# Peptides against a protein of PDB entry 4CIC, part 86

Target 1, 148 residues: chain A of PDB entry 4CIC
Amino acid sequence: KVSTKGHYGVQAMFDLAQHFGEGPVSLKSIAERQGLSEPYLEQLIAVLRKAGLVKSVRGAQGGYILAREPRDIKVGDIIRVLEGPIAPVESVSQDDPEHSLKFDFSVTKSVWEKVKKSIEEVLDSITLADMLKDAEEAQMAQGYMYYI
Target 2, 147 residues: chain B of PDB entry 4CIC
Amino acid sequence: KVSTKGHYGVQAMFDLAQHFGEGPVSLKSIAERQGLSEPYLEQLIAVLRKAGLVKSVRGAQGGYILAREPRDIKVGDIIRVLEGPIAPVESVSQDDPEHSLKFDFSVTKSVWEKVKKSIEEVLDSITLADMLKDAEEAQMAQGYMYY

## One batch from the design tools (peptide; made by RFdiffusion4, then SolubleMPNN)

Design b2_p18_1_s3 (from b2_p18_1, 10 letters changed)
Fold by OpenDDE base, seed 4:
Structure b2_p18_1_s3 (fold): chain B 148 residues (1-148), chain C 147 residues (1-147), chain A 18 residues (1-18)
Amino acid sequence: as target 1 above (148 residues)
Amino acid sequence: as target 2 above (147 residues)
Amino acid sequence: FDGSIIKLLDSDEPAAYE
């Protein structure tokens, strides 16, 4: 399950990828384009910056840029930064030790581990560069639909 | 992310699979073995029963059984019954129409659709019979570690 | 109960706003 945080984080990172090489982008402009609240985006960007996926540029034309090229940022990297390790099952909180110990059904755990692995493989197979390419292809397809 | 409901639902169904062919199992016994509260399990079983994955047997030795053979129940079937369609992204509630319309980033949606498909493929590839086999293999492996 | 897979990753208990 990708949280709203993960979803919006990927959107924000994708917006930065679309502007990669054009200089710093303001949080306000990202928020407006992506339909995010600026305060919420600020929190996301702070986490992404701390993880080294985003850089802050200071000055009159300050803002944010991707810290790496779009090809060097996987969707999985973004999700791991925002949500931590991709866990398919909520760890039953450690607070009830009696219930925790019986959860050692190795078989059910193995099912969720397979799901986890599959999610990780998918998310790690998609870069921001792949997303940019898909967007270009979609725009071309739409452009062709408007010109016909 | 599988909810606690999905997780415990799979455990309860797996318990019923382990006892398949032995007759009805009481909710109490399932709850005890799986470390679930009986009231919570009752809710899960009610949903699973309504979906036709579990049958209720009445009488002195009443309880629950799988409605189908373990090989005919996928983990994906259990999850879909308990949680509905496997959606990787929470649909931002329709209640904010202004934010909903801008979500039409086809590209980000496509990422989540790929994740969804991958999860579905995995969960639909695993049956309760596969889980039973894995349990037997694990028990044999543990038995060899103690000798 | 929107059984969306996404709610499964948000295990962050809402920080109780004190």
Scores: peptide ipSAE 0.061, ipTM 0.796, DockQ to the pose 0.236; fails the geometry check
Fold by OpenDDE base, seed 1:
Structure b2_p18_1_s3 (fold): chain B 148 residues (1-148), chain C 147 residues (1-147), chain A 18 residues (1-18)
Amino acid sequence: as target 1 above (148 residues)
Amino acid sequence: as target 2 above (147 residues)
Amino acid sequence: FDGSIIKLLDSDEPAAYE
């Protein structure tokens, strides 16, 4: 499961991508369009801003913009910022010796590394620009279905 | 994170695969070899047994065996049994209307479906027999480094 | 919330407050 955090983070970043070049977007407007609580979105945006994926614009028409072009932001970049490194297995924290996966069998570890690599490849293959294109294609397809 | 459940479940199933054809293995011996608590392993094995991946053998030399050949058990089968369907996004339980992902934007959903498909393809491409082969190859490689 | 792949999969388990 992409955490709720990762899911909503990608939605918020996609909303900013849809408005890229139109100027700063308010958190309120993003929250309304994406069905997110404004306080939750503030937390997400704070993390994304700290990571340099989002910029804050101050003033009466203030808000947020993407810090880079949509083509220069991968979904994988967003997920890594929000969730941390895509790890296949819980790193047993060194501090709980009782739950140390003492038998990290090299073979079972290799399975999870393959899963990790596959997820990374998928997420790093999709940019916000790709998502914008997919949205446009979906809208055109819906528009054609109503005119037939 | 492969849940601790999924991780340990794959380890337990792999242990049973290593002993396939040798007869029933006790839960105690699996727990000792895999570094698992016996009570936790009992819970995992109960689920795996109910799903028909493991069989129980009764008697003084009783224990557990794989219900199928290692080649006929995918890692994906084990994970689906232990964790349910590989879902890319939390199915917001219908019961919490406040956390309903109301805006399942078709585009964002498509990203997660791609991730799901990728995970399923990987897990369904690996059998317990493949894992056995990989273990043998790793042991041979270690043996050759010492000579 | 350690970003493990299965937390990408296992969103339905309530955070066990252990």
Scores: peptide ipSAE 0.070, ipTM 0.792, DockQ to the pose 0.189; fails the geometry check
Fold by OpenDDE base, seed 2:
Structure b2_p18_1_s3 (fold): chain B 148 residues (1-148), chain C 147 residues (1-147), chain A 18 residues (1-18)
Amino acid sequence: as target 1 above (148 residues)
Amino acid sequence: as target 2 above (147 residues)
Amino acid sequence: FDGSIIKLLDSDEPAAYE
């Protein structure tokens, strides 16, 4: 599950990326643009801030900014902050010690590790700058379709 | 997090692959080997059977077998059957029509689509036969450490 | 069972039976 948390976290970070260099963005404005509840966004931003991906700016025009340039923030960084490490299949907690036939699920575990690695590689290959570029390209493509 | 359903489904299918050609395997025996509850396994097997990945054999030595050779069953096939298509991020249900600022989350959606595609490619690249081979190789490696 | 990538990564939170 890209958790709702991961999904909305990437959206919120992308919104901040779109406004990077324009000054601080209010949580309200992000929430409105991204279709998020402000309280939920506050929780996300708090985590992202604690992780050093977002900075709070104080004052009348206060709000939030990216703590780094969009090119220096991978989607994988956002997901790891919000969801933790892309855990492979949680090792089934050894809670029942007795009938834990330690079936060495090593092979099945390896499948999930491969999946994890693949996800990480994809998410680490995409920066907020890449997303900005993709958005610009999409907007240009839409603009051309209105002129035909 | 691979759902418990996907995880256990792959385990159950792998157990059946290990016994492929040996005849039907009882749910009880699979459950015991895989550390699964029998009732939970029954639910998984019912889905897998309905999807044509598993066959039930009737009789005193009845149970379940793979419906296909291990090489003809991808992990991706098992996951799709149990969990459905690896959907990209659920389209936030249009439930609130008003404040649906149709923010064309096209870009964020594309991220998840890339993730989806990558997962599918990995899962479709692994067959039960590949898993059997990996298990054999692992057993051989363990055997060499005891000498 | 909506097969979202979300479900693959979903924690087995037991469905809180309300």
Scores: peptide ipSAE 0.067, ipTM 0.799, DockQ to the pose 0.230; fails the geometry check
Fold by OpenDDE base, seed 5:
Structure b2_p18_1_s3 (fold): chain B 148 residues (1-148), chain C 147 residues (1-147), chain A 18 residues (1-18)
Amino acid sequence: as target 1 above (148 residues)
Amino acid sequence: as target 2 above (147 residues)
Amino acid sequence: FDGSIIKLLDSDEPAAYE
């Protein structure tokens, strides 16, 4: 499970990317399009705004916009903001101190560090602009399938 | 968090790899070395045995051995046995059917599929033999620092 | 336990001892 938080956060940010340059988008409209509860989306947007990935626009046509161009926002940036550092293994050390037998096998830890690094590299290789491009390509492919 | 199950499963399999060729290892000895509860290790070993990654040896010197050479067991094999297929996104579809708005944005799903593929590639690139080699290299490096 | 990648990463769910 990508945390429901990470998943929905990426969806909300992608919705804002699709409307980038069109002006502010209401939370209600994002919630409706992405199938999110408005209260849950408010919590996500609050975190994303505080991290400087989203801006709030006030007024009658108020709402939210991306704070940066879609090309300047990595999926990894969104995930780090919502979930914190991608920690592969929570150090088993803190919760059960008694069975914390000392052989923190450096080797097993290194496996999970490699997994972490790989996840980070993938998430940092994908921007909201890449996602927009993929969506456009998918729409074009669907359009071509209806005309054939 | 790698599942505690996956983490401890890899540790237990690595312990068996370190003793590969020395004969059967008791669950008690694995539990003591790896800091695992014996009952928890019994559950892990039962799953690993059923999957054919571990063999039980009966007798006075009974215990467990790797069913294959360390080079023929990937970390990915251990994880798949213990946790099942590395599924990236639980399909949100089952738990809240009402808010399952149909725009399963194929694009967001594709992001998580890329993450899945990357994890699988990493875990499938690491064998128990690679882990043994890394442990030996680490021990040598520590030995050189004391001198 | 849904075999999700993040459960690989989030595995601290204590076994609900029922």
Scores: peptide ipSAE 0.067, ipTM 0.797, DockQ to the pose 0.186; fails the geometry check

Design b2_p18_1_s4 (from b2_p18_1, 11 letters changed)
Fold by OpenDDE base, seed 4:
Formats: structure tokens, C-alpha cells, sequence
Structure b2_p18_1_s4 (fold): chain B 148 residues (1-148), chain C 147 residues (1-147), chain A 18 residues (1-18)
């Protein structure tokens, strides 16, 4: 699962990328565009800000901006900030030490590590700039479909 | 997340693969070896059996066997049986139609579809036979570390 | 189509309980 947190975090960051260079965007406007609750978005943005992916701008036209260019923010960076290290398996809670020790099936672990690596490679291959480009291409394709 | 269900399901199937050709294995013995509760394992095995990945053998030496050779069972097959189609994102429950319609960010969806495809490719590239081979190699490597 | 949601959560993330 990319958690709901990761998913909405990527959406919020993508919204900020679409407005990159236009100045600060209010949380309210992001929430409205992305269909997010403002309180939930505040929590996401707080984490992203602390991680240095987002900057807060104060003032009457205050809000948030990307802290880096869209090309310098990977989807993987956003996910790792919001969710921590990408893990494909719920680690069985260490609370049962008897069950924890038997989990050392090195082979099963290796399967999940391969999955992890593949996910990381994909998410680290996609930047916010790539997403912007894909959006532009999709809009052009839709625009052509309306003009025909 | 491969759910706990998917994880333990793969472990149980791997245990059956290790005993493939030796005859039926009791759920109790699988549970003991894999550190699973027997009731939980019964639920997993019931699903796997219904999907045709496992066979039940009746009798005094009854139990379970793989329904196919280890080479013919992918990890992806096990996961799809236990969890359904591999999805990287929680589908925001369709119960809020107002939020569902705005989710048509084609670009964000495309990111998750790429992740999904990558996961499927990996899980479909690994068979229980590959896992058996990896286990043998690991045991040999450990055996050499003790001499 | 409620496919299995692959949660990329590390162990200690409290979101595993919801």
C-alpha cells in the first residue's frame, strides 16, 4: 500500500509543482483542487516542510512552495518522507519474540527485498517534472480530442 | 504492504514446496515450522486449496501437498490468490462519491500503475522452485561458514 | 476491484493500526 498518506502527499506535491514559479499557494487552494481536507493537508505539508521538500512563505499572499525544483524531487523522496523506508511487507510486530525469531526465513525476506528494490527504482525514476510533462501531454491529448 | 496474509501464505507454500514429493504434510507441522498459529494457517490453506494451489489428502497420514510442481507456482500466483489483484494504493473507498471523482488525476494513477507493474513483474519472476534453490544455496553458504 | 493494497510502511509506522 502506498498509504492514503503517500498518495495524497504525492497529489499535494504535484499541485505545488504545477504552480512552481507562480509564488506561494494557500493550503485551502490545494485542498480544494486536490479534493483533500484542509486539516489533513496541513499534516502532510507539515511533514513535507520539516523534510525540506516544501517551504512556507509568510504574509498576506503567503502559503507554500516547493523547496526545490520539480526535477529535483522524486516521487520516492516524497514517499520516504511521508511513510519512511519503502517496505513491501508489514513486519510482524516484534512484540512476540518467539514468532520474530522464526521469521528469519532468509529466502522469504529476499523475495520482499527484491520487491522493495523494484518499487524504489520505479519511484526514484519519476520526478515531479516527469509528472508535469505527463500532465501536459495528457492535456494536449485531451485538447486535441475536444477540437476534433 | 504485502499483508501478513500474503507473507505467511508465501511461507506456508514454501514449506509445502520443501516437502514436495515426500507426501502429505500436516497443518500442525507446517504451523510449528513456520511459527504460525494453526487456526490462521487453516484459513490460508483453505483459500490456497480453493484456488487449486494446494491439495488436501485424507487419511491417517493425511495433510496437504502442493497441487502443482514448485516451478509452476509463482509468488505472484500466491499473492493474487490470497490478496487479489496487486494494487499499490488503497482505493479510497467508493463510499464518498465526491472524493472519488476528483481522484481522476491520470498522472498520479499512472505513477501507481507503474509501481504495480513493477511489483507484478518481480513476483511473477519468482517461483517456489527459485525459492528452494535460494534456500539450498543459503544453507550451503552457512555450512561453509561453520567449517 | 479491491485489490490487495501493498502498504509500503516500515514496521514502526503507527498507520499500520488503522
Amino acid sequence: as target 1 above (148 residues)
Amino acid sequence: as target 2 above (147 residues)
Amino acid sequence: FDGPIITLLDDDSPAAYY
Scores: peptide ipSAE 0.032, ipTM 0.794, DockQ to the pose 0.277; fails the geometry check
Fold by OpenDDE base, seed 3:
Structure b2_p18_1_s4 (fold): chain B 148 residues (1-148), chain C 147 residues (1-147), chain A 18 residues (1-18)
Amino acid sequence: as target 1 above (148 residues)
Amino acid sequence: as target 2 above (147 residues)
Amino acid sequence: FDGPIITLLDDDSPAAYY
């Protein structure tokens, strides 16, 4: 389960990637295209900006741009910024003392670590540039389906 | 994030695997060893039993056993039974109409599908027998560290 | 069909509890 933050963060970053090189994009325009609330997007963008994935541009045509090229931003980078380290298992919060996962069974932990590693490898293998390419291929495929 | 159900379900199934061939194990003994509440474990075992991963044995020495050999039970099978189909992204419940994921952006969906597939492949590659072997290796390694 | 969502959230993320 990628959180709503991770999901929408990737969508917002992908929207910025689609407009990369066209200048700054307003939060309003991203929110409208991605079906996000503008206040929620503002929070996401603030985190992404602080992490150096997004830059704010000031002026009459101000807004946001990617801070790096789409090829230099992995999906894993976005997820780590928004959600922190990828954890495959919910740490049972210490606040339920009765259900303290007392037995850190090393073996069950190792299963989840393997899952974590697998997720990280996948997310680190996908850049915003890869996503742009996939979008172009999908759009071309749809275009060809209407011309046949 | 594997739910607490998935996590504890794998632990309970692993406990049953460790006792495979020794006869039926009581829920109480599993709960004590795994640090689970007995009522919670009863719910997990009920689901696992219904799915045919666990069998109940009746009698004075009654309890639960694995329904199949540890080599024939994947971690993925346990997770699918307890949690359902592995989903990488929360389906935003339709109940928050403001955040309806209107744009099923095929591209973002494809990222999450790749993550899902990767998780499924990992969990389907690990059996309870593999976990038993890893436990034996870890126990031997600890034993050698004390000598 | 809400399949098990493997939440990539560390425990301390408050969003995991909603």
Scores: peptide ipSAE 0.032, ipTM 0.790, DockQ to the pose 0.322; fails the geometry check
Fold by OpenDDE base, seed 1:
Structure b2_p18_1_s4 (fold): chain B 148 residues (1-148), chain C 147 residues (1-147), chain A 18 residues (1-18)
Amino acid sequence: as target 1 above (148 residues)
Amino acid sequence: as target 2 above (147 residues)
Amino acid sequence: FDGPIITLLDDDSPAAYY
């Protein structure tokens, strides 16, 4: 499972990518299009802004824009900002001292490191520009199915 | 995150793999070697037994054994038994109706499906036999550093 | 576990998903 936070964060960033170059988008409009609560989206955007992935534009037509081009933002960058570093299983032993993974067997650790690496490779291989392209291709495919 | 349940489940199954062919191992001995609470391990083993990954042996020397050879048990099999199917993000929308992912955009879904597939491929590529081999190689490498 | 690891857990907690 991607966390709700990671999932919604990628959705919000993708919405901003779809409007890239069109000017600032209001949080309300993003929330409506993505089916998110506006208060929850405010929290996500605050984190993304602090990380330099989003910019706030002030004024009557104020809102948010991507801070970089869609091609320069990986899904992995968004997830790392929202969820922190893709931590291996080791971080569990710090929060529950009673369940000290005293025997973090190097072999079991290596399994989780392989999983982590695989996730990182996938998330770092996908940009917001790739997602935009996939959306365009999906729309074209749907359009062709209605004309046949 | 692999859940604590998944992590400990793989550890317990790996311990049973290390003792495969030596007869039944007590839950107490597994718990001691793996640093697990015995009551928690009992719950994990009950699930793994029900799924047919572990067998219970009764008697004074009773305990648990792997139900199959280590080569015939994938890490993915253990995780699916303990955690359920590697669900795409979609399962989140069923349990929190207030945060209904109403707009599961096909494009965002496709990202998570790619990640899911990648995890499944990794977990299904690793058997308990592979883990045993990796442990042996690590022990040999440590032995050679002391000479 | 603080990382965005896709938790295989069906647990509804936002923190349980990673």
Scores: peptide ipSAE 0.034, ipTM 0.792, DockQ to the pose 0.211; fails the geometry check
Fold by OpenDDE base, seed 5:
Structure b2_p18_1_s4 (fold): chain B 148 residues (1-148), chain C 147 residues (1-147), chain A 18 residues (1-18)
Amino acid sequence: as target 1 above (148 residues)
Amino acid sequence: as target 2 above (147 residues)
Amino acid sequence: FDGPIITLLDDDSPAAYY
């Protein structure tokens, strides 16, 4: 499962990618297009801006832009910024020291590390440019279905 | 993240794999070795038994055994039994129809479907036999570091 | 926006799956 934060973060970044080169996009317009509450989007954008994935433009036509080209932003970069390192297993908190039975947690941990690595590889293989291309291909495919 | 249920389920199944061929293992002994509460393990084992991954043996030396060889049980099988289909995205419930803005949810959904597929491929590539082998290799490596 | 809630493995949720 991707957190709601990660999901909406990718949606907001994808909206900014669709408008890349058109100038600043208002938070209101992103919120309206992506069906996000404007206050929630404001929190996401603040984190993404602090991480240098988004830039704020000031002025009457102010708003937000991608800080990099869509090809230079991986989905993995967005997720890491919003959620931190992809941790497949929460380390069971240190709180109950007594039941630290020493057994083979090493092997089960290795399974989850393999899952983590696989997730990271997938998310790092997808850029906002890849998502834009997939959107264009989907629109073209839909357009062709209406003309046939 | 793997749920606590999935994590402990894999641990319990791995414990049963380590004792495969030695006869029935008591829930108490699994709980003690894996650091699980016995009541929680009882719930997990009930689900795993119903799914046919574990068998109950009755009698004075009763307990649980793997229902199949460790090579015939994937980690993915355990996870699917305990948690259902690996769903990367929960469909938001139907409750607020108004804000269904039609936009490009298809592309974002495809990202998470790729993640799902990758997780499934990894979990389906690992058997309890692979885990046993990894444990043996780790024990051998530790033994060689002490000499 | 009835978007799919992609819940990665939330720590406390039994449905904490990535």
Scores: peptide ipSAE 0.033, ipTM 0.793, DockQ to the pose 0.202; fails the geometry check

Design b2_p18_2_s1 (from b2_p18_2, 8 letters changed)
Fold by OpenDDE base, seed 2:
Structure b2_p18_2_s1 (fold): chain B 148 residues (1-148), chain C 147 residues (1-147), chain A 18 residues (1-18)
Amino acid sequence: as target 1 above (148 residues)
Amino acid sequence: as target 2 above (147 residues)
Amino acid sequence: KIDLNLLIELDGLKLEIE
């Protein structure tokens, strides 16, 4: 489970990528297309804007745009901004609050660090441009299935 | 954050790996070494035993052993048993309970599937034997730093 | 299928890898 914040953040950024070059997109329109509450999206966009991934455009047709080209925004950049550094958060599992996972066991820590690194590498290998391409390819594949 | 269950499960299995071939280890001794509550460890061991990763030995010196050699147990095997299948759980985030994350967006789903696959590959590439080796190497490196 | 319900709470990223 990607955090709701990370998941919706990537969706919102992908929506902005699909409209890149078409001008500012309203939060309302993004929220409607992505099935998000507008207030929740406002919070996400505020963080993304502060991080310089999104730009606000003022005016009657104001809204938001990507601050960079889709090829220059990694999924990893979005996740880091929304979730913070991909550190193994000590899950205080609600089930055993007394046992702070003292990550003191060096060997088990190294396993999770390898997992973390792998996740970072994957997320840093995927740009919004890659996602756009994947969407186009999927749409073409569906289109071809209707013509066969 | 690895789930506490996954984390402690790997720790407990690693403790059993360190004692592999020495006979049965008591839950109490594992709990003490790993800083776990004994009742919590009992729950973990019950799941791991049911999955055939751990064996119980009966008797006065009874306890638990790995059911297979450390080289034949992947970290991924432990995590799968404890956490179940890696499905993208629709986090009903407490913050927006009304929006079920309908993972309906195919493209974003593919990103998370790639992440999932990568994690699976990493966890399946690490055995308890690899962890034992890493521990020995780390101990040797510390020993050399004291000299 | 590694059904890793690994709740990787990465720093804020609760990756519940179901």
Scores: peptide ipSAE 0.114, ipTM 0.804, DockQ to the pose 0.262; fails the geometry check
Fold by OpenDDE base, seed 4:
Structure b2_p18_2_s1 (fold): chain B 148 residues (1-148), chain C 147 residues (1-147), chain A 18 residues (1-18)
Amino acid sequence: as target 1 above (148 residues)
Amino acid sequence: as target 2 above (147 residues)
Amino acid sequence: KIDLNLLIELDGLKLEIE
């Protein structure tokens, strides 16, 4: 389960990438296309804007744009901004507060660190431009199925 | 956050790996060493046993053993047993049940599938034997710091 | 350190990767 924030954040950023170069997109339009609540999207966009991934454009034709080209925004960048630093969640078992998971086993920790690193590498290997390309390829594949 | 189940399950299996070849280990002993509640450990071990990763030995010297050699048990095997198949967790936002995340965007789904695959590959690349080796290396490194 | 708090609930793995 990608956090809801991470998932929706990537969707919102991808929507902005699809409209990159077309000018500012309204939050309402993004929310409608992505099936997001506008208030929730406002919160996500606020974080993304503060991190410099999104720019706000003022005026009647105002809205939001990507602050950088799609090729210069990694999925990993989006996730890092939205989820913040991975706080060591002390697995407070809700049921037994006394058993602080002493992550004392260095060995088990190393397993999770390897997993973490692998995830980071994958997310840093995917740009919004890559996602755009994948979308185009998928649309072409669907288009070919409709024309045949 | 590895689920508490996955985390503790790997710890319990690792404890059994450390005692592999020494005979059956009591749940009490595992619980004490790993800082787990015995009842919680019983639940984990029951699942692991049912999956054929652990065997129960009966008798006065009874307890649990790994059902296979440490080299033949991947961390991924333990995780799959405890957590089940990686169900596409529909991110049901607890707070807004109406917004079913239509995972309809094939493109975003593909990103998460790539992440999933990467995790599986990592977890399947690590055996309990690898963990034992890493533990030995870590103990040696600590021993060198005390001298 | 990329703090991917990916709550990757992978397949029941709430991997809260800290």
Scores: peptide ipSAE 0.111, ipTM 0.804, DockQ to the pose 0.185; fails the geometry check
Fold by OpenDDE base, seed 1:
Structure b2_p18_2_s1 (fold): chain B 148 residues (1-148), chain C 147 residues (1-147), chain A 18 residues (1-18)
Amino acid sequence: as target 1 above (148 residues)
Amino acid sequence: as target 2 above (147 residues)
Amino acid sequence: KIDLNLLIELDGLKLEIE
């Protein structure tokens, strides 16, 4: 599970990427297309705006745009902004509140650090432009299946 | 955060790997060394035993052993047994219970599938034998700094 | 250090990757 914030944040940013160069997109239109609640989307967009990934445009045709080109925004950048720095939250295990997961075991910690690094590398390897390309390729593939 | 189950499961399996070939290890001794509650460890070991990663030995010197050599047990195998198959779970957001994460967005789904695959590849690349080696190397490195 | 606070709930794995 990517956190709901991370998942929906990437969806919202991808929606803005699809409309990049077309002008500002309303939160309502993003919410409708992505199946998000408008209030929840407002919270996500506020964080993304503060981080400089999104810009607000004021006026009657106001809304939001990407602050950078889709090729200059990594999925990793979006996730880092929305999830924040994970401080080692001592997970109080719900199952045993007395056992704070002390990551004291150096060897097991190294396993999780390797997993973390791998995730970072993957997320930093994918841009919004890559996602746009993948979407276009998927649409073309679907279009060809209807003509056969 | 690896789930508490995954984290402690790997710790318990690693403890058994450190004692592999020495005979059965008591749950009490594992719990003491790993800082786990004995009842919690019993639950983990029961799952791991059912999956065939651990064997129970009966008798006065009874306890648990790895069912396979440390080189034949991947971290990924331990995690899959304890956590179940790593499928995309629809996260009900605690923050907005009405928004089931419908992974309906195909492109976003593909991103998370890539992340999943990378995690699986990493966890399947690490054996308990690799962890034993890493522990030995770390101990040797600490020993040299005291001199 | 990219602190990926990814709560990856993969199938049962709540990976809070710090």
Scores: peptide ipSAE 0.113, ipTM 0.803, DockQ to the pose 0.159; fails the geometry check
Fold by OpenDDE base, seed 3:
Structure b2_p18_2_s1 (fold): chain B 148 residues (1-148), chain C 147 residues (1-147), chain A 18 residues (1-18)
Amino acid sequence: as target 1 above (148 residues)
Amino acid sequence: as target 2 above (147 residues)
Amino acid sequence: KIDLNLLIELDGLKLEIE
């Protein structure tokens, strides 16, 4: 489960990437396309703007744009901005809230640190430009399925 | 956050690995060493036993042992048994339950699938024997700091 | 398929990797 913030933040940034170079996009338009509430998106965009990933454009055709090219924004950058630094893996028992997992064992902690590192490496290896390319390839593959 | 099941399951299996070849270990002894409730550990051990990762030994010196050598048990094997197959990343908004994340977007789904695959690869690369070695190295490093 | 119900709180990323 990706946090709602991380997931929707990546979706919103991806929407802005799809419109990069076309001018400012309204929050309403992003919210409609991505199935997000506009108030929630406003909160996410405020954080992303403060972090310098998004710019606000004023005027009659105002809205938001990516502050950088899609190739210069990693998924990891978006996630770090929205979620903060990757906290140590805390175990949440949904079924037994009274058992706070004391990660007291150094060896088990090292396993989760390796998992954390692998996730960071993956998220830092994916740019918004990579996501755009993957979307184009998927659309072409679907287009070929409709012509067969 | 590793689920309580996954975390405690790995701890319990690691405790059994540390005692591998020494005979059966009681659930009470594992619970005491790992800071687990005995009833919770009993549930975990039941699942791990059913999956063939743990064996029950009967008798006056009865208890539990690893069913395989520590080198033949991956952390990934333990997690798969306790948590099941990795479900698609469902976004749980704890803060906004009304916003069910429709993972309707194939592209964002692919990002999380890549993350999932990376985690699986890491967990499948670590055995209980690797964890034992890491523990020994850490203990030696601590011993050298005290000399 | 590892149900990584790893709520990987990666730096605030509660990746509940189920």
Scores: peptide ipSAE 0.104, ipTM 0.797, DockQ to the pose 0.261; fails the geometry check

